# Ledger of designs, part 115: peptides against a protein of PDB entry 4Y8H

Target 1, 196 residues: chain A of PDB entry 4Y8H
Amino acid sequence: TSIMAVTFKDGVILGADSRTTTGAYIANRVTDKLTRVHDKIWCCRSGSAADTQAIADIVQYHLELYTSQYGTPSTETAASVFKELCYENKDNLTAGIIVAGYDDKNKGEVYTIPLGGSVHKLPYAIAGSGSTFIYGYCDKNFRENMSKEETVDFIKHSLSQAIKWDGSSGGVIRMVVLTAAGVERLIFYPDEYEQL

## One batch from the design tools (peptide; made by RFdiffusion4, then SolubleMPNN)

Design b2_p29_7_s4 (from b2_p29_7, 9 letters changed)
Fold by OpenDDE base, seed 2:
Structure b2_p29_7_s4 (fold): chain B 196 residues (1-196), chain A 29 residues (1-29)
Amino acid sequence: as target 1 above (196 residues)
Amino acid sequence: MAVDDETIAAEREIMLKQEERLKKKLEEE
């Protein structure tokens, strides 16, 4: 798995590969590693699919209740809920989660919640087995306040490199763009990103 | 670096655990 979220001038973009492994079987099918917990608050999940899905489901429900009582939650609020659940389950959970969202007040924000249930606000975050191969690349090439196109290219190149070296990453690259304009889904196929 | 050392270490740990689980599954097949 290779996942990342990147803030940019107009919001935030989440990106993920789609490879899954079940036993000896490797699937390059289209899997959804980008999970919606609110209209413009999404997450990337690494680790146990079942465990992290359960957490995401609880967060989604909590944010729905929050919305009914207080209005649209901030990305920070969502990250706090994730953090609490991950911390409470840290002994039984192998999970790294990236929370990303957009609102008019705070613009694009990224919060990383590594194993152990801490929370860190960052301009961008990477996670998954493929991330170990691209920390240097991302540090060198990330810039603040990039355009949408520059950010898409940055994520595409980063994940392409991760997939190149990580046998547990592959398939298509999916992205979700969160801005004032709404939510946009992007997809890139191996024939394109393998040539980068 | 934008990503802190704690986050990097945690992600490496997750990666290793994932590899161990995969290895175990492959050995059981």
Scores: peptide ipSAE 0.017, ipTM 0.354, DockQ to the pose 0.040
Fold by OpenDDE base, seed 4:
Structure b2_p29_7_s4 (fold): chain B 196 residues (1-196), chain A 29 residues (1-29)
Amino acid sequence: as target 1 above (196 residues)
Amino acid sequence: MAVDDETIAAEREIMLKQEERLKKKLEEE
């Protein structure tokens, strides 16, 4: 898995590969590692497919209940729910979560929740087995307040490099753009990103 | 994304190392 979320001038973009791995085989199954938990709050998932899906489902449910009672939750609230679930169940879960969201008050925000269940607010986050290969690249190339196009390019290049070196990453690169304008879904195929 | 126990275990080991790296990075800031 190679996943990341990047704040930029107008909001936040999440990105992920789509490879599913079962034992020694690379499955043709495409995994959606970008999961909606609220209208403009999404997460990137790494680790156990089952564990992370269960967590995301629970969070989505909680945020729906929250919305019905209190209105639209903040990204921080969503991250807190994720944290509670991941931390309290850390011994029984293999989950790495990046929470990203947009609202008019806080703009784009990213929270990373590693295996131990801590939560860290960051301008951008990377995770998954493929992220090991792109720490240096991301650190050198990330800039605050990039344009949408610059951010898409940054994520595309980053994930392309991760996929290149990580056998557990591949397939299509999916992105979700969260801004005041709404939610935009992007997809990039191997023929495109392998040439980068 | 890992779906079987052995692959999940391998991924977990990677994640542990990554978490330690993250902690170190944050401590340096």
Scores: peptide ipSAE 0.567, ipTM 0.904, DockQ to the pose 0.846
Fold by OpenDDE base, seed 5:
Parts: structure tokens; sequence; C-alpha cells
Structure b2_p29_7_s4 (fold): chain B 196 residues (1-196), chain A 29 residues (1-29)
């Protein structure tokens, strides 16, 4: 798995590969590693699909309840809920979660929640088994306040490199763009990103 | 679907390493 979220000029973009490993072989399935928990608050998940999906479902419920009582939650609030649930279930979780969201006040924000259940606000975050191969590339190429196109390219190149070296990553690259304009979903196929 | 044991182990190790790196960064600030 290779996942990442990147803040940019107009908001934030989440990206993920789609490979799923089952049994003794690798399947290029379209797995939903990008999960909506609120209109413009999403997360990237790695590790146990069942466990992290359960957490995401609970967060989604809590944020719906929050909205009914207090209005639209901030990304920080969502990250806090994730943090608490991840900490409480740290013995059962196999990997971390990246939370990303957009609102008009705070713009695009990214929070990473490692296995231990801590929470860290960052301009961008990478995770999954493929992330270890792209720390250097991301550090070298990330810039603050990139355009949408620059950010898409950055994520595409980063995940392409991760997929190249990580046997547990592959398939299509999926992205979710969160801005004032709304939510946009992107997909890129191997024939395109393998040539980068 | 659930990932295989090998992938789970690899991801766990990576996430632990990432957490340690983040802790170090926070301590240095």
Amino acid sequence: as target 1 above (196 residues)
Amino acid sequence: MAVDDETIAAEREIMLKQEERLKKKLEEE
C-alpha cells in the first residue's frame, strides 16, 4: 500500500494505489483506500481493511452527529476523533491513517495518525509499505502552495516510484481533490504512470 | 478485503518507524 495527502494552494489532495494482497498472490483490485468521513473530510487507510473501515465508519457517524449539533466539523476535530479511536484500538491496528480535509477557514489540512495513535499536523503526509521508498523524493520535490496540476503530478510521480519498488503497491492511482469548489475524483492507470 | 500477513507486518514496521521519526522531529523543535 502507498498512500499520501498533500496540501496545496487551493486545498488538499489525497492519493492511493489500489493493489490488494490476498492469499499467496497479488491482485490488482480496485480497493477503496480513500474513504469519505464528511463532505470535505477524507482519510487514507492502510493495513487491516476491516479494522480501519470500522474506525472510519465510527468517525463518519460521530461527525454526522457533530454536524447535527454544532455544524460542520473542522478537519482537526475529525483527526481528534480518529486519534482517540486509533489509540483505543492500537493493539488491534496494523497500520496508521492519514486524515485530510478542506474548509474555508483553515483551507487544506493534513493530519497523520501513526500506529501508536498519536496525531501530527503536516503540510503533507505519506504512509503504507511503499512510503519508505519515497521519503527522499517527496522531501526533494514537495513545495508549499503548489497548483492543482503541480500537486497531481507530484502525487502521481511519488506513488509511481513507491509502486515501482513496493511489491505490495500497484494497480490504479486514485486521487480525491478537496477545494472550495467541491470534491473531485481522479484515476490514473499503469500505462500512464509507469512511464514516468 | 484483508491484506496478507506479510503486507501487514511490513506496514506495521513502516508505521512504527514513521512514528519514531515524527517524535524525533518534535523533540528537536
Scores: peptide ipSAE 0.023, ipTM 0.432, DockQ to the pose 0.607; fails the geometry check
Fold by OpenDDE base, seed 3:
Structure b2_p29_7_s4 (fold): chain B 196 residues (1-196), chain A 29 residues (1-29)
Amino acid sequence: as target 1 above (196 residues)
Amino acid sequence: MAVDDETIAAEREIMLKQEERLKKKLEEE
């Protein structure tokens, strides 16, 4: 798995590969590693799909309840809920979660929740088995306040490199763009990124 | 670095564990 979220000028973009591995078998099918927990608050999930999905479902429920009582939650609020649940269930989780969201006040924000259930606010975050291969690349190439197009390109190149080296990553690259304009879904196929 | 040492270490550990599991599964076939 290779996942990342990147803040940019107009908001935040989440990206993920779609490969699923079961034992020694690899499936290059479209796997949903980008999960909506609120209109403009999403997460990237790695590790145990079932366990992280359960966490995401619970977070979504809590945020719905929050919305009904207090209005739209901030990304920080969502991250705090994730943090609490990940901490409480740390013995059952095999990987971390990246939380990203957009609102008019705070713009795009990214929070990473690694194993152990800590929470860290960052301008961008990478995670999954493939992330190990691209820390240097991302650090070198990330810039603050990129355009949407620059950010898409950055994520595409980053994940392409991760996929190149990580046998547990592959398939399509999916992205979700969160801005004032709304939510946009993007997809890139292997023939579009393998040659980068 | 934008990513902290804790995150880097955790992701590396996950990667290694996954590789070991895959290897074991292949050997059992």
Scores: peptide ipSAE 0.017, ipTM 0.355, DockQ to the pose 0.039

## One batch from the design tools (peptide; made by RFdiffusion4, then SolubleMPNN)

Design b2_p30_1_s1 (from b2_p30_1, 15 letters changed)
Fold by OpenDDE base, seed 3:
Structure b2_p30_1_s1 (fold): chain B 196 residues (1-196), chain A 30 residues (1-30)
Amino acid sequence: as target 1 above (196 residues)
Amino acid sequence: MEEIREEIRRENEELARKSKELADAGEEVL
């Protein structure tokens, strides 16, 4: 897996590859590593498919309940729910989560929750087995307050590099753009990103 | 900041290792 979320001028973009692995079997599936937990709060998932799906489902439920009582939750609130689940169950979970969201007050925000269940608010986050290969690239190329197009290109290039080196990453690159304008889903195929 | 970044990196690497073990045991991993 190669996943990331990047804050930019107008919001936040999440990105992921689509490869799944079971033993020797590698599937370039259209896997949902980018999972919606609220209208403009999404997460990137790595680790156990079952564990991360269960976590996301529980968070979605809690955010629905929150919304019914208090209105739209902040991204920080969502990250807190993820953190509680991941930290309190860390001995029984194989999960890494990046939470990203947009609201008019806080704009785009990113929270990373690695194995162990700590939570860190960052301008951008990378995770998954592919992240090992792109820490240096991301540090050199990330800039605050990029345009949407610059951010899409940054994510595309970053994930492309991760996929080149990580056998557990591949397939399509999916992105979700969260801004005041709404939610936009993007997809990029190997023929495009392999040439970068 | 750098210490946190290194912690995240180490935990991500550990997650990758554990995920491979699960996959080898027949579980689907991302």
Scores: peptide ipSAE 0.727, ipTM 0.960, DockQ to the pose 0.891; fails the geometry check
Fold by OpenDDE base, seed 4:
Structure b2_p30_1_s1 (fold): chain B 196 residues (1-196), chain A 30 residues (1-30)
Amino acid sequence: as target 1 above (196 residues)
Amino acid sequence: MEEIREEIRRENEELARKSKELADAGEEVL
């Protein structure tokens, strides 16, 4: 897996590869590595498919309940729910989560929740087995308050490099753009990103 | 900030290792 979320001037963009692995089998199908937990709150998932799906399902339920009682939750609230689940169950989970969301008050926000269940608010986050290959690239090329196009390009190049070196990453690159304008889904195919 | 980034990196690498072990055991991993 190669996943990332990047804040930019108009909001936040999540990105992921689509490869899943089970033993010797590799599937390059569109997967739910980018998972909706609320209208403009999404997450990137790495690790156990079952564990991360269970976590995301529970968070989605909590946020739906929250919405019915109190209105739209903040991204921080969502990250707090993820953190509680991941930290309290860390001995029984193989999960890494990046939470990203947009609201008019806080704009785009990113929270990373690595294996230990800590939570860190960051301007951008990377995770998954492919992330090890792109820390240097991301540190060099990330800038705050990029345009949408610059951010899409940054994510596309970053994930392309991760996929190039990580056998557990591949398939299509999916992105979700969260802004005041709404939710936009992007997809990039191997023929285009392998040539970057 | 650098200390946090190093912690995140180490944990991500550990997660990758554990995920590979799960995959080798027949579980689906991302």
Scores: peptide ipSAE 0.725, ipTM 0.959, DockQ to the pose 0.868; fails the geometry check
Fold by OpenDDE base, seed 1:
Structure b2_p30_1_s1 (fold): chain B 196 residues (1-196), chain A 30 residues (1-30)
Amino acid sequence: as target 1 above (196 residues)
Amino acid sequence: MEEIREEIRRENEELARKSKELADAGEEVL
């Protein structure tokens, strides 16, 4: 897996590869590692498919309850719910989560929740087995307040590099753009990103 | 910030290792 979320001038973009692994079998499936937990709050998933899906489902449920009682939750609230689940169950979970969301007050925000269940608010986050190969690249190329197009390109290039070196990453690159204007889904195929 | 970055990196690497173990045991991993 190669996943990332990047804040930019107008919001936040999440990105992920689509490869899944079971035993010796690697599949370039249409698996969506980008999961909606609220209208403009999404997450990137790494680790156990079952564990991360369960966590996301629980968070989605909690945010629905929250919405019914208090209105739209903040991204921080969502990250807190993820953190509580991941930290309290860390001994029984194999999960890494990046939470990203947009609201008019806080704009785009990213929270990373690695295996230990800590939570870190960052301008951008990378995770998954492919992230090992792109820490340096991302640090050198990330800039604050990029345009949408610059951010899409940054994510595309970053994930392309991760996929190039990580046998557990591949397939399509999916992105979700969260801004005041709404939610936009993007997809990029190997023929496009392998040439970068 | 550097310490946090290092922690995240270490935990991501550990997650990758554990995920491979799960995959080898027949579980689907991302």
Scores: peptide ipSAE 0.727, ipTM 0.960, DockQ to the pose 0.890; fails the geometry check
Fold by OpenDDE base, seed 2:
Structure b2_p30_1_s1 (fold): chain B 196 residues (1-196), chain A 30 residues (1-30)
Amino acid sequence: as target 1 above (196 residues)
Amino acid sequence: MEEIREEIRRENEELARKSKELADAGEEVL
């Protein structure tokens, strides 16, 4: 897996590859590593497919309940729910989560929740087995308050590099753009990103 | 910030290792 979320001028973009693995079998299908937990709060998933899906389902339920009681949750609130689940159940979970969301007050925000169940608010986050190959690239190329187009390009190049070196990453590159304008889904195929 | 970044990197690498172990055992991993 190669996943990332990047804050930018107008919001936040999540990105992921689509490869799944089971034993020696590698699937280059459109896998849902970018998962909606609220209208403009999404997550990137890494680790056990079952564990991360269960976590996301529980968070989605909690955020629906939250909405009915208090109105639209903040991204920080969503990250807190993820953190509680991941930390309290860390002995039984193999999960890494990046939470990203947009609201009018806080704009785009990113929270990373690695294996240990800690939570860190960052301008951008990378995770998955492919992230090992792109820490340096991301560090030198990330800029705050990029345009949408610059951010899409940054994510596309970053994930392309991760996929190039990580056998557990591949397939399509999926992105979700969260802004005041709404939610936009993007997809890029190997024929395009392999040439970068 | 650098200390946090290094911690995240180490935990991500550990997750990758554990995920591979699960995959080798027949579980679907991302």
Scores: peptide ipSAE 0.724, ipTM 0.960, DockQ to the pose 0.890; fails the geometry check

Design b2_p30_1_s2 (from b2_p30_1, 14 letters changed)
Fold by OpenDDE base, seed 3:
Structure b2_p30_1_s2 (fold): chain B 196 residues (1-196), chain A 30 residues (1-30)
Amino acid sequence: as target 1 above (196 residues)
Amino acid sequence: MEEEKKKIREENKKLAEKSRELAAAGEEVL
């Protein structure tokens, strides 16, 4: 897996590859590693497919309940729910989560929750087995307050490099753009990114 | 900031290792 979320001028963009692995079998099926937990709050998933899906489902339920009582939750609130679940169950979970969201007050925000269940607010985050290959690239090329187009290109190039070196990453690159204007889904196929 | 980044990277590495073990045991991993 190669996943990332990047804050930019107008919000946040999440990106992921689509490959899954079971033993020696590698599937390039379109797996939903970008999961909606609220209208403009999404997560990137890495690790156990079952564990991360269960966590996301529980968080979605909690945020629905929150919304019914208090209105739209902040991205920080969503990250806190993820943290609680991941930290309290850390001995029984194989999960890494990036939470990203947009609201008018806080704009785009990114929180990364690695295996230990800690939470870290960052301007951008990368995770998954492919992330190890692109820390240096991302640190050199990330800029704050990029345009949408610059951010899409940054994510596309970053994930392309991760996929190039990580046998557990591949397939399509999916993105979700969260802004004041709404939610936009993007998809890029191997022929579009393998040449980068 | 550097220590935080280092910690995150170490945990990500551990997650990748555990994920490979789960996959070898027949579980689907991302």
Scores: peptide ipSAE 0.721, ipTM 0.961, DockQ to the pose 0.900; fails the geometry check
Fold by OpenDDE base, seed 2:
Structure b2_p30_1_s2 (fold): chain B 196 residues (1-196), chain A 30 residues (1-30)
Amino acid sequence: as target 1 above (196 residues)
Amino acid sequence: MEEEKKKIREENKKLAEKSRELAAAGEEVL
């Protein structure tokens, strides 16, 4: 897996590859590692498919209940719910989550929750087995307050490099753009990114 | 910030290793 979320001037963009692995079988299946937990709060998933799906389902449920009682949750609130689940169950979970969301008050925010269940608010985050190949690239190329187009290009190039070197990453690159204007889904196929 | 980045990277590495083990055991991993 190669996943990332990047804040930019108008909000936040999540990106992921689509490869899944079971045993020796590697599938370039169009698996959506970008999972909605609220209208403009999404997550990137890495690790056990079952564990991460269960966590996301529980968070989605909690955020729906939250909304019914208190109104739209902040991204920080969503991250706190993820953190509680991941930390309290850390001995039984193989999960890494990046939470990203947009609201009018806080704009785009990113919280990364690695295996240990800690939570880290960052301007951008990368994770998955492919992330090891792109720390240097991302550190050099990330900038605050990029445009949408610059951010899409940054994510596309980053994930392309991760996929190039990580056998557990591949397939399509999916993105979700969260802004005041709404939610936009993007997709890039191997022929579009392998030559970058 | 550097220590935080280091911790995150270490945990990401550990997660990748555990995920490979789960996959080898027949579980679907991302």
Scores: peptide ipSAE 0.717, ipTM 0.960, DockQ to the pose 0.903; fails the geometry check
Fold by OpenDDE base, seed 1:
Structure b2_p30_1_s2 (fold): chain B 196 residues (1-196), chain A 30 residues (1-30)
Amino acid sequence: as target 1 above (196 residues)
Amino acid sequence: MEEEKKKIREENKKLAEKSRELAAAGEEVL
């Protein structure tokens, strides 16, 4: 897996590859590693497919309940729910989560929750087995307050490099853009990103 | 910030290792 979320001028963009692995078999299944937990709060998933899906389902339920009682939750609130679940169950979970969301008050925010269940608010986050290959690239090329187009290009180039070197990453690159204007889904195919 | 980044990177590495083990055991991993 190669996943990332990047804050930019107008919000936040999540990105992921689509490869899954079981045993010796690699499936370029169009697996949705970008999962909605609220209208403008999404997550990137890495690790156990079952564990991460269960966590996301529970968070989605909690946020629905929250919304019914208090109105739209903040991204920080969502990250807190993820953190509690991941930390409390850390000995039984193989999960890494990046939470990203947009609201009018806080704009785009990113929280990364690695294996130990800690939570870290960052301007951008990368995770998955492919992330090890692109820390240097991302640190060098990330800029705050990029345009949408610059951010899409940054994510596309980053994930392309991760996929190139990580045998557990591949398939299509999916993105979700969260802004005041709404939610936009993007997809890029190997023929598009392998040439970068 | 450097210590935080280092911790995150180390935990991501551990997750990748554990995920490979689960995959080898027949579990679906991302």
Scores: peptide ipSAE 0.718, ipTM 0.960, DockQ to the pose 0.901; fails the geometry check
Fold by OpenDDE base, seed 4:
Structure b2_p30_1_s2 (fold): chain B 196 residues (1-196), chain A 30 residues (1-30)
Amino acid sequence: as target 1 above (196 residues)
Amino acid sequence: MEEEKKKIREENKKLAEKSRELAAAGEEVL
């Protein structure tokens, strides 16, 4: 897996590859590594498919309950729910989560929750087995307050490099753009990103 | 921030290793 979320001028963009692995089999499929937990709060998932799906489902449920009682939750609230689940169950979970969301008050925000269940608010985050290959690239090329197009390009190049070197990453690159304008879904195919 | 980044990177590495073990055991991993 190669996943990332990047804050930019107008919001946040999540990106992921689509490869899954089971035993000796590698599957290039459009997966839900980018998972909606609320209208403009999404997450990137790495690790156990079952564990991360269970966590995301529980968070989605809690945010729905929250909304019914108190209105739209903040991204920080969502990250707190993820953190509670991941930290309290860390001995029984194989999960890494990046939470990203947009609201008019806080704009785009990113919270990364690695294996230990700690929570870290960052301008951008990368995770998954492919992330090890792109820390240097991302640190060098990330800039705050990029345009949408610059951010899409940054994510595309980053994930392309991760996929190139990580046998556990591949397939399509999916992105979700969260802004005041709404939610936009993007997809990029190997024929495009392999040439970068 | 550098210590925070180091911690995150170390945990990501551990997660990748554990994920490979789960996959080898027949579980689906991302």
Scores: peptide ipSAE 0.719, ipTM 0.960, DockQ to the pose 0.885; fails the geometry check

Design b2_p30_1_s3 (from b2_p30_1, 14 letters changed)
Fold by OpenDDE base, seed 4:
Structure b2_p30_1_s3 (fold): chain B 196 residues (1-196), chain A 30 residues (1-30)
Amino acid sequence: as target 1 above (196 residues)
Amino acid sequence: MEEEKKKIREENKKLAEKSRALAEAGEEVL
């Protein structure tokens, strides 16, 4: 897996590859590594498919309950719910989560929750087995307050490099753009990103 | 921030290793 979320001028963009692995089998499929937990709060998932799906489902449920009682939750609230689940169950979970969301008050925000269940608010985050290959690239090329197009390009190049070197990453690159304008879903195919 | 980044990177590495082990055991991993 190669996943990332990047804050930019107008919001936040999540990106992920689509490869899954089970035993000796590698599947290139459009997966839900980018998972909606609220209208403009999404997450990137790495690790056990079952564990991360269960966590995301529980968070989605809690945010729905929250909304019914108190209105739209903040991204920080969502990250707190993820953190509570991941930290309190860390001995029984194989999960890494990046939470990203947009609201008019806080704009785009990113919270990364690695294996230990700690929570870290960052301008951008990368994770998954492919992330090890692109820390240097991302640190060098990330800039705050990029345009949408610059951010899409940054994510595309980053994930392309991760996929190139990580046998556990591949397939399509999916992105979700969260802004005041709404939610936009993007997809990029190997024929395009392999040339980068 | 550098110590925070180091911690995150170390945890990501551990997660990748654990995930590979789960896959080898027949579980689906991302």
Scores: peptide ipSAE 0.722, ipTM 0.961, DockQ to the pose 0.885; fails the geometry check
Fold by OpenDDE base, seed 2:
Structure b2_p30_1_s3 (fold): chain B 196 residues (1-196), chain A 30 residues (1-30)
Amino acid sequence: as target 1 above (196 residues)
Amino acid sequence: MEEEKKKIREENKKLAEKSRALAEAGEEVL
């Protein structure tokens, strides 16, 4: 897996590859590692498919209940719910989550929750087995307050490099753009990114 | 911030290792 979320001037963009692995079988299936937990709060998933799906389902449920009682949750609130689940169950989970969301008050925010269940608010985050190949690239190329187009390009190039070197990453690159204007889903196929 | 980045990277590495082990055991991993 190669996943990332990047804040930019108008909000936040999540990106992921689509490869799944079971044993020696590698599938370039169009698996959606970008999972909605609220209208403009999404997550990137890495690790056990079952564990991460269970966590996301629980968070989605909690955020729906939250909304019914208190109104739209902040991204920080969503991250706190993820953190509680991941930390309290860390001995029984194989999960890494990047939480990203947009609201009018806080704009785009990114919280990364690695295996140990800690939570880190960052301007951008990368994770998955492919992330090891792109720390240097991302550190050099990330900039604050990029445009949408610059951010899409940054994510596309980053994930393309991760996929190039990580056998556990591949397939399509999916993105979710969260802004005041709404939610936009993007997709890039191997022929589009392999030549970058 | 540097120590934070280091911790995150270490945890990401550990997660990748655990995920490979799960896959080898027949579980679907991302």
Scores: peptide ipSAE 0.719, ipTM 0.960, DockQ to the pose 0.905; fails the geometry check
Fold by OpenDDE base, seed 1:
Structure b2_p30_1_s3 (fold): chain B 196 residues (1-196), chain A 30 residues (1-30)
Amino acid sequence: as target 1 above (196 residues)
Amino acid sequence: MEEEKKKIREENKKLAEKSRALAEAGEEVL
């Protein structure tokens, strides 16, 4: 897996590859590693497919309940729910989560929750087995307050490099853009990103 | 900030290793 979320001028963009692995078999299916937990709060998933799906389902339920009682939750609130679940169950989970969301008050925010269940608010986050290959690239090329187009290009180039070197990453690159204007889904195919 | 980044990177590495082990055991991993 190669996943990332990047804050930019107008919000936040999540990105992911689509490869899954079971034993010696690799599947390049359009796997939903970008999962909605609220209208403008999404997450990137890495690790156990079952564990991460269960966590996301529970968070989605909690945020629905929250909304019914108090109104739209903040991204920080969502990250807190993820953190509690991941930390409390850390010994039984194989999960890494990046939480990203947009609201008018806080704009785009990113929280990364690695294996140990800690939570870290960052301007951008990368994770998955492919992330090890692109820390240097991302640190060098990330800029705050990029345009949408610059951010899409940054994510596309980053994930392309991760996929190039990580045998557990591949398939299509999916993105979700969260802004005041709404939610937009993007997809890029190997013929597009392998040339970068 | 450097210490935080180092911690995150180390945990991501551990997750990758654990995920590979699960895959070898027949579990679906991302």
Scores: peptide ipSAE 0.720, ipTM 0.961, DockQ to the pose 0.898; fails the geometry check
Fold by OpenDDE base, seed 3:
Structure b2_p30_1_s3 (fold): chain B 196 residues (1-196), chain A 30 residues (1-30)
Amino acid sequence: as target 1 above (196 residues)
Amino acid sequence: MEEEKKKIREENKKLAEKSRALAEAGEEVL
């Protein structure tokens, strides 16, 4: 897996590859590693497919309940729910989560929750087995307050490099753009990003 | 900041190792 979320001028963009692995079998099927937990709060998933899906489902339920009582939750609130689940169950979970969201007050925000269940607010985050290959690239090329187009290109190039070196990453690159204007889904196929 | 980044990277590495083990045991991993 190669996943990332990047804050930019107008919000946040999440990106992911689509490959799954079971033993020696590698599937390039379109797997939903970008999962909605609220209208403009999404997550990137890494690790056990079952564990991360269960966590996301529980968080979605909690945020629905929150919304019914208090209105739209902040991204920080969503991250806190993820943290509670991941930290309290860390000995029984194989999960890494990046939470990203947009609201008018806080704009785009990114929180990464690695295996230990800690939470880290960052301007951008990368995770998954492919992330190890692109820490240096991302640190050199990330800029704050990029345009949408610049951010899409940054994510596309970053994930392309991760996929190039990580046998557990591949398939399509999916993105979700969260802004004041709404939610936009993007998809990029191997023939496009392999040449980068 | 550097220590935080280092911690995150180490945890990500551990997650990748655990995920490979689960996959070898027949579980689907991302």
Scores: peptide ipSAE 0.724, ipTM 0.961, DockQ to the pose 0.900; fails the geometry check

